# Ledger of designs, part 61: peptides against a protein of PDB entry 4LZF

Target 1, 155 residues: chain A of PDB entry 4LZF
Amino acid sequence: GGRLVVFPNGTRKELSADGQTVKVMFFNGDVKHTMPDQRVIYYYAEAQTTHITYPDGMEVLQFPNNQTEKHFPDGRKEITFPDQTVKTLHPDGREESVLTDGTIIQLNPDGSKVIQFNTGQREIHTADFKRREYPDGTVKTVYSDGRQETQYPTG

## One batch from the design tools (peptide; made by RFdiffusion4, then SolubleMPNN)

Design b2_p11_3_s1 (from b2_p11_3, 7 letters changed)
Fold by OpenDDE base, seed 3:
Structure b2_p11_3_s1 (fold): chain B 155 residues (1-155), chain A 11 residues (1-11)
Amino acid sequence: as target 1 above (155 residues)
Amino acid sequence: EEEVLEEIESH
């Protein structure tokens, strides 16, 4: 059968009968599960946070506020916020946020910003201008000096 | 390694 080992400090170690699952209950309330698929599940009792590590180097953090973070082996991070916004952080410094309404916000390493609205409108922010593109082909540009230009699709 | 205080087999 399974085994329970009790240590003098109050830590307990449970071994499954097949030896493939190990549960360590630490004296401080933390819990470590080693699973048959070699994933390790840490529960930090004080922080109420779950940390899962996978054999491929993937890590998943689950916070008590319902935020979830995925740390990929390539250095990419994906954050799901409590409001269900998903933010991806790329190793090159690019950031992408997908809002619940389908709006996509891209921050580029050069400091430029692109917003793709769910309406089909797109807004581009650079050091020199803000430009809004409309589905009908109209383009409005506001330059940093306050000058404005409008290009019409039939002009 | 800490000394085992108690070892119990689960039936």
Scores: peptide ipSAE 0.043, ipTM 0.702, DockQ to the pose 0.024
Fold by OpenDDE base, seed 4:
Structure b2_p11_3_s1 (fold): chain B 155 residues (1-155), chain A 11 residues (1-11)
Amino acid sequence: as target 1 above (155 residues)
Amino acid sequence: EEEVLEEIESH
């Protein structure tokens, strides 16, 4: 059957009957849970944070404020904020945020920024200009020197 | 490695 081992310091170790599940309840309230699928669930009692490690190298952090972070084996990170905004950090330095309203904000390694609005408008920010592209094909550019340009769609 | 204080069957 399953076993409970109690240590002098108050740490407890629960073993399933099949030996595939191991739960260690540390004296400080931390918990380590080894699952049959080889994921390991750490619960840090003081921080109230859950850390899951997967056999493929993926990691998931769950914070008490409802933030979740996924760390992928390729170095990509995905952060789901409490407001349900999802931010992806790519290994190349590109960042992408998807807002709940459908707006996508991309930060590029070169420092440029692209915003895809839920309206279908797109805004591009560079060192030299801000450009707004409209669904009708109109493009407005504001240059760093204050000059403005509007390009109208070809009819 | 810690000394086992007690070992019991889980319910």
Scores: peptide ipSAE 0.038, ipTM 0.699, DockQ to the pose 0.026
Fold by OpenDDE base, seed 5:
Structure b2_p11_3_s1 (fold): chain B 155 residues (1-155), chain A 11 residues (1-11)
Amino acid sequence: as target 1 above (155 residues)
Amino acid sequence: EEEVLEEIESH
């Protein structure tokens, strides 16, 4: 059968009969599960946060506000916000946010920003200018010095 | 948190 271990401080350890599952219930209310697939599930009672670690180095954090964070073995992070916006942080420093309306916001390591609107318009922000690209091929540029330029589609 | 090293078996 299973085994229960009780520690003097009130911590309890439950071992499955097959030895593949271990549940530690700490005296502070924290819980640690070691699963047959070697994932470890930590529940922090005070923070009400779940932290799952996988043997491949994947980590998943679940916060009480319904935010979820995934930490991939390659160093990429994916954050799902309570509003269901998904933000990806790439190891190269690039960040991408996908909004629920389909807008995509990209922050590049050089500090430039690209917004792909759900309307098909695209906006590019650099140190030198903001540029709006329209589906019809019109391009409007506002330079940092206040100069404006409009490029019309060549007929 | 770290596991306690001292244990008491329930059985």
Scores: peptide ipSAE 0.054, ipTM 0.755, DockQ to the pose 0.033
Fold by OpenDDE base, seed 1:
Structure b2_p11_3_s1 (fold): chain B 155 residues (1-155), chain A 11 residues (1-11)
Amino acid sequence: as target 1 above (155 residues)
Amino acid sequence: EEEVLEEIESH
């Protein structure tokens, strides 16, 4: 059968009969589950936060405000905010946010920014210019010196 | 939180 260990401080450790599942219930209300697939699920009672660690090094954090964070072994981080915006932070410093309306915002390591609007328009921000690309092929550029250019679609 | 190794009862 299963095994129950009780510690002097009130912590309890439950072991499954097969030994593949371990549940530790700490005296402070924290809970640790070790699963047959070797993932470890921590629940921090005071913070009401769940932290899952996977054997490949992936980590998942679930916060009481409905924010979720995934930490990938390659150093990438994916944050799902309470508003359901998904932000990906890449190891190279690039950031990408996907809004609920389908808008994509990219921040590049060089400080440039690209916005892909749900309308099919795209806006590129650099140190030198802001450029708006329209679905019809029109491109409008406003340079930092105040110069403006419009490129019209051919055909 | 850290586990304590002192067992007082086992079932």
Scores: peptide ipSAE 0.041, ipTM 0.730, DockQ to the pose 0.033

Design b2_p11_3_s2 (from b2_p11_3, 8 letters changed)
Fold by OpenDDE base, seed 1:
Structure b2_p11_3_s2 (fold): chain B 155 residues (1-155), chain A 11 residues (1-11)
Amino acid sequence: as target 1 above (155 residues)
Amino acid sequence: EEEILEEIKSH
């Protein structure tokens, strides 16, 4: 059958009969599971945080406030906030937030910002201008010098 | 938590 090891400090280690699952229950209440698929699941008792590591280098953090973080092997990070906004941080410095209403906010490494509204409108912010694109094809631009342009749809 | 563990009893 399974095997139980008890350590002097009160830590316990349980091994499944097949040897594929290992559970360590630390004296402080932390728990470590090693799964057959080689996932390692840490539970930090004081912080009430779960940390899953995968063989490919993927990591998942689950916090008690319902925030979840995924750390991808390529350096990308995906954060699901308690409000269910999903923010992706790319290795190149680009950030993308998807709001619950479908709005997408992109922050680019050059400091520009793009907002895709759920209405189909799009707004682009650069150092030189703010531009609003409308579903009908109208484009309004306000330049940093105060100049304004409106481009009307053709056809 | 990381520990150096010494077995006291096995079942």
Scores: peptide ipSAE 0.041, ipTM 0.715, DockQ to the pose 0.034
Fold by OpenDDE base, seed 5:
Structure b2_p11_3_s2 (fold): chain B 155 residues (1-155), chain A 11 residues (1-11)
Amino acid sequence: as target 1 above (155 residues)
Amino acid sequence: EEEILEEIKSH
């Protein structure tokens, strides 16, 4: 059978009969599961947060507000917000948000921003201008000095 | 949380 160990502080440790699963129930209500696949599932009782660590370095955080964060071994982070927006943080500093309506927002390391609208329009923000690209090939640019330029599709 | 290593009771 399994083994139960009780510690002086009230912490309990349960070992499965096969020795592949370990469950620690801490005196503060935290729970730590070590699984056969070597993932560690830690539940923080006070924060109501689950933290899963994988042998490859992947980490998954689950918050009580239903936000989920994935921390990849390469340094990439993926955040799923309660509204189901997904934000990816890349190691190079690039950020991408995919909204539920299909809009994609990209923040580049140079500070520029690109919005790909679900309408097929694209907007580019730089230090010098905001530019809107339309599906018909029209491009409107508003410069930081207030100058505006419209480029029409040339036939 | 850090686990205490001293065992009181084993089942």
Scores: peptide ipSAE 0.041, ipTM 0.716, DockQ to the pose 0.034
Fold by OpenDDE base, seed 2:
Structure b2_p11_3_s2 (fold): chain B 155 residues (1-155), chain A 11 residues (1-11)
Amino acid sequence: as target 1 above (155 residues)
Amino acid sequence: EEEILEEIKSH
């Protein structure tokens, strides 16, 4: 069968019979699993946090407040908040949030912002203007100098 | 954390 090793400090190491699974139960309550697929699962008992590391460099963090973070090998991060909002942080500095109602908020590295509402309306924020696009094709622009322009779908 | 300890007993 498997093997159990007990260390002087009370840490326990369990090895599966096939040698492909290793479970270390540390004296402080932390747990380390090495799985057959080579993923490593750390459980930090005090923080109640799970950290999974994959061979490809993917990492998954699970927090006690139900927040989940995915750290991709390319440097992208995806955060699922307790409210189920999903925020993606891109390596280029772009951020994207998807709200539970389907609204998408994009923050660009240049400081511009785009909001895609679930109603089909879209709002674009730049240094020079705020623009609202409506499903009927109407476009309203408010410039930074206070000027306003409305474009109608029929001209 | 990581620990490097000697075995006391094995089962």
Scores: peptide ipSAE 0.039, ipTM 0.706, DockQ to the pose 0.033
Fold by OpenDDE base, seed 4:
Structure b2_p11_3_s2 (fold): chain B 155 residues (1-155), chain A 11 residues (1-11)
Amino acid sequence: as target 1 above (155 residues)
Amino acid sequence: EEEILEEIKSH
C-alpha cells in the first residue's frame, strides 16, 4: 500500500505504493504532486493557482480566473485568456492573438501590426500608414499625413 | 512551501 507521512508542522506526504506518485499537502493548503511522468503539479492555495512543470521544461499556469499560460522550452509563451483568446508571445518579440471570431492580430518586433479579419480583410499598420486589403483585391491606404489612396483590383 | 524532515506519523 501507499504511505502517509505527517510532519510536525501539519504537512502531509502521501507516497504511492510504487513510489512513483508523491503528494505533499502543505500546512498552508498548498499541494505538490510529483507524477509518474515526472511532471510536478503545484497548487498554491492562497492564489488558487496551479503550476505544472514538465521534464522537458514546459510550464503550465492555471489561474483562478480561467486564464492559462503555457511556457514552452523555446521561450514561447501561449496565453489563453478567460474569453478564450489565445495570445502567443514569440522569442523574437512577435505577438499573435487569435480571437474567438477567428480574427488574428499580429504585433511585429518593428512595431507594425497586421490584422487578419475573419471576413478575409487584412489590415496592416505601420509607422507610415494603415492599409486595408479587401478580398476583392481593393487596397485602401491611409498615410500618416492624412493622405488616402485606393488601389483597385483592375488598376 | 516547506517540508520538515522529521516525521511524526507514518501509515
Scores: peptide ipSAE 0.039, ipTM 0.711, DockQ to the pose 0.032

Design b2_p11_3_s3 (from b2_p11_3, 9 letters changed)
Fold by OpenDDE base, seed 1:
Structure b2_p11_3_s3 (fold): chain B 155 residues (1-155), chain A 11 residues (1-11)
Amino acid sequence: as target 1 above (155 residues)
Amino acid sequence: MEEVKKEIESH
């Protein structure tokens, strides 16, 4: 049969008969499940947050406001916000946000920004200019010195 | 050996 260990502080540890599942119920209400696949599911009672750790180093956080965070072994993080925007933080410092309407916002380590609109337009922001690319091939650039340039499509 | 609870980390 399974085993139950009760600690002096009130923490309880339940072991399955096969030894494959361990459940720890901490004195503060937190719960820790160790599963047969070696993932650990930790529930923070006060914060009402679930934290899953995988044997490969991946971590998943689920917050009560419906925000979810995935922490990948390579250092990448993926955050799904309550509004369903998905933000990816890359180890090189690049950030990418995908909005629900399909708009993609990229923040580059050099400080530049690229917005890919759902209309097919793209806007590039650098220290030197803002550039708008249109689906027809037109490109409009406004430089930091106030100069404006339009490149017209060929054909 | 006592089990140690985790602390929540903010990111």
Scores: peptide ipSAE 0.105, ipTM 0.769, DockQ to the pose 0.137
Fold by OpenDDE base, seed 5:
Structure b2_p11_3_s3 (fold): chain B 155 residues (1-155), chain A 11 residues (1-11)
Amino acid sequence: as target 1 above (155 residues)
Amino acid sequence: MEEVKKEIESH
């Protein structure tokens, strides 16, 4: 049969009869499940947050506000916000946000920012300028010194 | 051996 271990601090540990599942109920209300597939499901009672760790190094956090975070073994992190925006943090420092309207925002390690609008326009932000690229080939640049330049498409 | 609770970490 299964086993129950009760610790002096009130923590309880339940072992299944087959030894494949372990449930720890901590004195503070936290719960830790070790599954047959070796994933560990930890529930933080106060934060009402679930944290799943996989044997391959994958981690998933589920928050009570419906935010989800995925931590990949390669160091990449993916955050799904309550509004369903998805933000990816890459190991090289690059960040990408995909908005629900299709806008893509990229933050580069050098501090530059690129916005791909759902209209097909693209905006590039650097330390030296903001540049707007239009679908017709027009490019407008506003430099940090206040100078403005418009480049027209070649007919 | 007594079990130890985790601390939460998030962004």
Scores: peptide ipSAE 0.109, ipTM 0.772, DockQ to the pose 0.146
Fold by OpenDDE base, seed 4:
Structure b2_p11_3_s3 (fold): chain B 155 residues (1-155), chain A 11 residues (1-11)
Amino acid sequence: as target 1 above (155 residues)
Amino acid sequence: MEEVKKEIESH
């Protein structure tokens, strides 16, 4: 049969009869489940947060505010915010946010920023300029020195 | 051996 171990500090450990499932109920209310598939599900009682660790190194955090974080083995992180915006943090320092309206915001390691608007417009921010690219091929640039340039599409 | 609780992490 299963086993129950009760520790002096009040922590309880339940082992399934097959030994494939382990449930630890910590004295502080935290719960740790080790599953047959080797997932480890940790529940933080105070924070009401669930942390799942997969055998491949994937980690998933689920927060009570409906935020979810995925930590990939390659170092990439994906955060789904309560508003369903998805932010990806890449190991190279690049960050990408996908908004619910389809807008994509990219922060590059060099400090530049690129916004892909749902309208098809793109805006590029660098230390030297802000540039807006329009679907028709028009490009407007505002340089850091205040100069403005418009490049018109070829007809 | 006592089981050790985890510390929470967040971003």
Scores: peptide ipSAE 0.109, ipTM 0.772, DockQ to the pose 0.147
Fold by OpenDDE base, seed 2:
Structure b2_p11_3_s3 (fold): chain B 155 residues (1-155), chain A 11 residues (1-11)
Amino acid sequence: as target 1 above (155 residues)
Amino acid sequence: MEEVKKEIESH
């Protein structure tokens, strides 16, 4: 059979008969499950948050407000907000947000910003200009010096 | 030897 260890502080440790599953019930209500696949599921009782760690270094956090975070072994982080916006933080400093309407916002390490609107329009922000690209091929640029340029599609 | 609880970290 399994084994139960009760510690003086009130923490309880349950070992499965096969030794492949370990459940620790901490005195504060936290729960730690070590699974046969070596993933560790930690539940923070006070915060009502679940933290899963995988052997490959992947981590998943589930918060009570319905936010979820994935921490990838390569350093990338993916945050799903309660509104279902998904933000990806890349190791190179690039950030990408996908809004529920399909709009994609990219923040680049150089400070530039790209917005891909769900309408097919694209807006590019750089130190030198703000540019709007339209589905018909029209491009409008407002430069930092205040001048404006419109480029019309060919044909 | 007692088990040690974790501290929560979030972003």
Scores: peptide ipSAE 0.105, ipTM 0.769, DockQ to the pose 0.139

Design b2_p11_3_s4 (from b2_p11_3, 9 letters changed)
Fold by OpenDDE base, seed 5:
Structure b2_p11_3_s4 (fold): chain B 155 residues (1-155), chain A 11 residues (1-11)
Amino acid sequence: as target 1 above (155 residues)
Amino acid sequence: MEEILKEIESH
């Protein structure tokens, strides 16, 4: 059968009969589950946060505000915000946000920003200019010095 | 926003 160990501080450890599952209920209300697949599920009672660690190095954080964070073994992070925006942080410093309306915002390591609007328009931000690309091929550029340029599609 | 969490163990 299973085994229960009760520690003097009130912590309890439950071992499954097969020994593959371990549940620790800490005196502070935290709970740690070690699963047969070797994932560890830790619940922080005070923070009401769940932290899952996988043997491959994957980590998942679930916060009480419904934010979820995935930390991939390659260093990539994916954050799902309460509003369901998904932000990906890449190891190279690139960040991508996908909004619920379909807008995609990319922040590049060089500080440039690209916005792909759900309308098909694209906006590029650099240190030197902001450029709007329209589906018809028109391109409008506003330079940091205030100069503006419009390029029309070649007929 | 990432919270800084430290696993607490007691035995």
Scores: peptide ipSAE 0.024, ipTM 0.649, DockQ to the pose 0.088
Fold by OpenDDE base, seed 1:
Structure b2_p11_3_s4 (fold): chain B 155 residues (1-155), chain A 11 residues (1-11)
Amino acid sequence: as target 1 above (155 residues)
Amino acid sequence: MEEILKEIESH
């Protein structure tokens, strides 16, 4: 059968009969589950936060405000905000946000920004210009010096 | 937003 260990401080440790599942209920209300697949599910009672660690190094945080964070072994981080925006932070410093309407916002390490609108338009921001690309192939550029340029589609 | 958590061992 399963085993129960009760510690003097009130912490309880339950072991399954097969020994593959361990549940620790800490005196402070925290709960730690070690699963047969070696993932560890830790619940922080005070913070009401769940922290899952996987054997490959992946981590998942679930906050009480409905924010979820995934920390990948390669250093990438994916945040799902309460508004359901998904933001990916890449190890190279690039950030990508996907909004619920399908808009994609990319922030590049050099400070440039690309917005892909759900309308099919795209806007590129650099130190030197802002450029708007339209679905019909028209491209409008406003340079930092105030010059404007329009490229018309061919055909 | 990010919260830093510290796992506490009781034994």
Scores: peptide ipSAE 0.024, ipTM 0.655, DockQ to the pose 0.086
Fold by OpenDDE base, seed 2:
Structure b2_p11_3_s4 (fold): chain B 155 residues (1-155), chain A 11 residues (1-11)
Amino acid sequence: as target 1 above (155 residues)
Amino acid sequence: MEEILKEIESH
């Protein structure tokens, strides 16, 4: 059978019969699970937060406000906000947000911004211009000097 | 936001 160790401070350690699962219930209410797949699940009782660490370096955080964060081994982070917006932070500094309506917002390391609207319109912001692309192929550009240009679809 | 373990496992 399994083994139970009770420490003087009230912490309890449960070992499965096969030794592949370890559950530590700390006296403060924190819980640590070591699983057969070598993932480690921390539950912080005071913060009501779950933190899962994987052998490959992946980490998953689950917060009491229903926010979840994935920390990938390559340094990428994916945040799912309570409103279900998903924000990805890339190691190169690029940020991408996917809104619940399907709108995608990209912030590039050079400061440029791209918005892909759910309507099919696309807006590009650079140091030199703001450009709106329409589903019909029309493109409107407002340059930093204030001049405007409209490009119409061919045909 | 990152959380820190409040207790360290000991024997």
Scores: peptide ipSAE 0.029, ipTM 0.674, DockQ to the pose 0.073
Fold by OpenDDE base, seed 3:
Structure b2_p11_3_s4 (fold): chain B 155 residues (1-155), chain A 11 residues (1-11)
Amino acid sequence: as target 1 above (155 residues)
Amino acid sequence: MEEILKEIESH
């Protein structure tokens, strides 16, 4: 059968009968599970946070506020916020947020920003201007100096 | 999350 080992400090180690699952219950309440698929599940009792590490280098953090973070081996991070917004951070510094309404916000490494609204409108932010593009082809630009321009689809 | 564990009791 399985094996239970109790240590002087109160830590307990449980081994499955097949030896493929190991559970360590630390004296501080933390728990470490080593699974047959070689993933390691850490539970931090004080923080109430779960940290899963995978053999390929993938890491998943689950926080008590329902935020989830995925850390990919290539350095990309994907954060699912409690409000279900998903933010992707790319190694090149680009950030993309997908809101629950389908709006996509892209922050570029140069500081420019692009918002693709669920209505089909698009807004571009640069150091020099903010530009709104409408589905009908109208384009409105507000320059940093306060000047405004409107291009109409007809005319 | 690691420590040197000295066995005291086995079940």
Scores: peptide ipSAE 0.043, ipTM 0.721, DockQ to the pose 0.033; fails the geometry check

Design b2_p11_4_s1 (from b2_p11_4, 5 letters changed)
Fold by OpenDDE base, seed 1:
Formats: C-alpha cells, sequence, structure tokens
Structure b2_p11_4_s1 (fold): chain B 155 residues (1-155), chain A 11 residues (1-11)
C-alpha cells in the first residue's frame, strides 16, 4: 500500500503504492506533486500559483488571474494573458503578440514593429518610416522627414 | 530534516 509520513513540522508526505507518485503537503498549505513522468507540480498556497517543471526543462506557471506562462528550454517564453492574448518572447529579442481578434503584433530586435490587422491591412514601423499596406494593394508611407508617399495598385 | 516549503514565487 501507500505510505504516509508525518513530519514534526506538520508537513505530510504521501507515497503511492507503486512509489511513482509523491505528494508533499507542507505545513504552510503548499503542495508538491512528483508524478510518474517526473514532472513536478508545486502549488503555492498563499500566492495561489501553480508551477510545473518538466524533466526537459520546460516550466509552466499558472497564476490566480488565469495568466499562464510557459518557459521553454530554448529560452522562449509564451504568456497567455487573462484576455487570451498570447505573447511570445523569443531568445533573439523578437516579441510576437496574437490578439483574440487575430491581429498579430511583432516587435523586432532592431526596433521595427509590424502589425498585421485582422482586416488584412499591415502596418510597418521603422526608424525611417511608417507604412500602411492595404488589401487592394495601396501602400501609404510616411517618412521620418514628413514626406508622404502613396503607391497605387497597378490597374 | 523535515521538508520545508519553497520560497514564494517571484512577484
Amino acid sequence: as target 1 above (155 residues)
Amino acid sequence: SSPNPLPPPPV
């Protein structure tokens, strides 16, 4: 059968009969599960936060406000916000946000920004210009010197 | 030797 160990500090440790699952219930209300797949699930009672660590180095944080953060072994982070926006932070410094309406916002390491709107319009921000691309092929550019250029689709 | 909880998560 399983085993229960009660420690002097009030912490309790439950071992499954097969020895593959370990549950530690700490005196402060925290709970640590070690699973057969070697993932570790730690629940912080006061913060109401769950932290899952995987053998490959993957980590998942679940916050009480329904925000979830995934920390990948390659250094990438993926944040799902309470509003269900998903933000990916890449090791090279690139950031990408996908909004619930399908809009994609990309921040590049060079400081440029690209917005792909759900309407099919695209906006590009660089040090030199702000450019709006329209589905009909029209492109409007406002340069840093104030010059404006409109490129019309070839009819 | 009693197990202790981890420090709180970063704020």
Scores: peptide ipSAE 0.229, ipTM 0.837, DockQ to the pose 0.094
Fold by OpenDDE base, seed 5:
Structure b2_p11_4_s1 (fold): chain B 155 residues (1-155), chain A 11 residues (1-11)
Amino acid sequence: as target 1 above (155 residues)
Amino acid sequence: SSPNPLPPPPV
């Protein structure tokens, strides 16, 4: 069978019969699971937060407000907010938010912003202009100097 | 030596 070890500080350690699963129940209420696949699941009792670490360097944080954060080995981070918006932070500094309605908001390292609307319209914000691209091929640009240009589709 | 819990997670 399994084994239970009770330590003087009140921490308990349970070992499965096969020795592949270890559960540590700390005196403060925290719980640490070491799984057969070598992932470690740590539950912080006071914060009600779960932190999973994988052998490949992947990390997952689950917060009590239903926010989830994934930290990928390549440095990418993916945050799922309580409203189910998903924000990806790339190692190059690019950020992408995907809203529940399908709208995608990209923040680029150069400070530009691109919004891809669920309607098929696209809006580009730079230091020099704001540009709206329409599904029919029309492009409207408002420049920082106040000039406005419209490019009409050919055909 | 008894195992100790980890410090609180990042906020």
Scores: peptide ipSAE 0.229, ipTM 0.840, DockQ to the pose 0.093
Fold by OpenDDE base, seed 2:
Structure b2_p11_4_s1 (fold): chain B 155 residues (1-155), chain A 11 residues (1-11)
Amino acid sequence: as target 1 above (155 residues)
Amino acid sequence: SSPNPLPPPPV
């Protein structure tokens, strides 16, 4: 059968009969689960935060405000905010946010910004211009010097 | 020695 070890400091350790699962209940209320798949689930009682570490280097943080952060082995970070916006931070410095309405906001390392609206419109921000692209093919550009240009769809 | 909890998570 399983085993229970009670330590002098009040920490308790439960071992499954098969030895594949270990549960440590610390004296401070923290809980550590070591699972058969070698993931470690640590619950911080005071912070009410769960931290999962995977053998491949993946980490998942779950905060009490419903924010979740995934730290991928490749250096990518994915944050699901309480409002369910998902932000991905790429190792190259690119950031992408997907809003609940389907809008996608991309921040590029060069400082440019691209917004893909759920309407099919796209807005591009660079150092030189702000451009709006419409589904019908119309493109409106406002340049940094104040010049405005409209390109009409062909046809 | 007895197992100890981890330091608090990063906030």
Scores: peptide ipSAE 0.220, ipTM 0.838, DockQ to the pose 0.093
Fold by OpenDDE base, seed 3:
Structure b2_p11_4_s1 (fold): chain B 155 residues (1-155), chain A 11 residues (1-11)
Amino acid sequence: as target 1 above (155 residues)
Amino acid sequence: SSPNPLPPPPV
């Protein structure tokens, strides 16, 4: 069978019969699970936050507002917001947001922005122009000097 | 010695 250890400070430790799972219930209400796959799950009772650490350096934070943050070993971060938008922050400073309607928004380190709409249209924003690309091949550009240009598809 | 809880989580 398993074992239960009760410490003088009120902390309790449960060990599975196979010794592969350890559950520590701290006197402050926090809970720490060590799993057979070496994943560590720590629950902060006061903050109602779960922190999972993996052997490869991956970390997952789960907040009480239903936000989830993944911290990858390569420095990339992925945030799933309560509205289910997923934002990826890359080490090079690039940011990508995927909205629930399928729209993708890319923010580049140079300040340019690209929006891929769910309709197949794409919009590019730079310091010099705003450009809209249509599925039929039409491209409309509004330049910073006020000039407007339309390029029509061939065929 | 008895195990102690970790410090508060990151914000």
Scores: peptide ipSAE 0.230, ipTM 0.841, DockQ to the pose 0.091

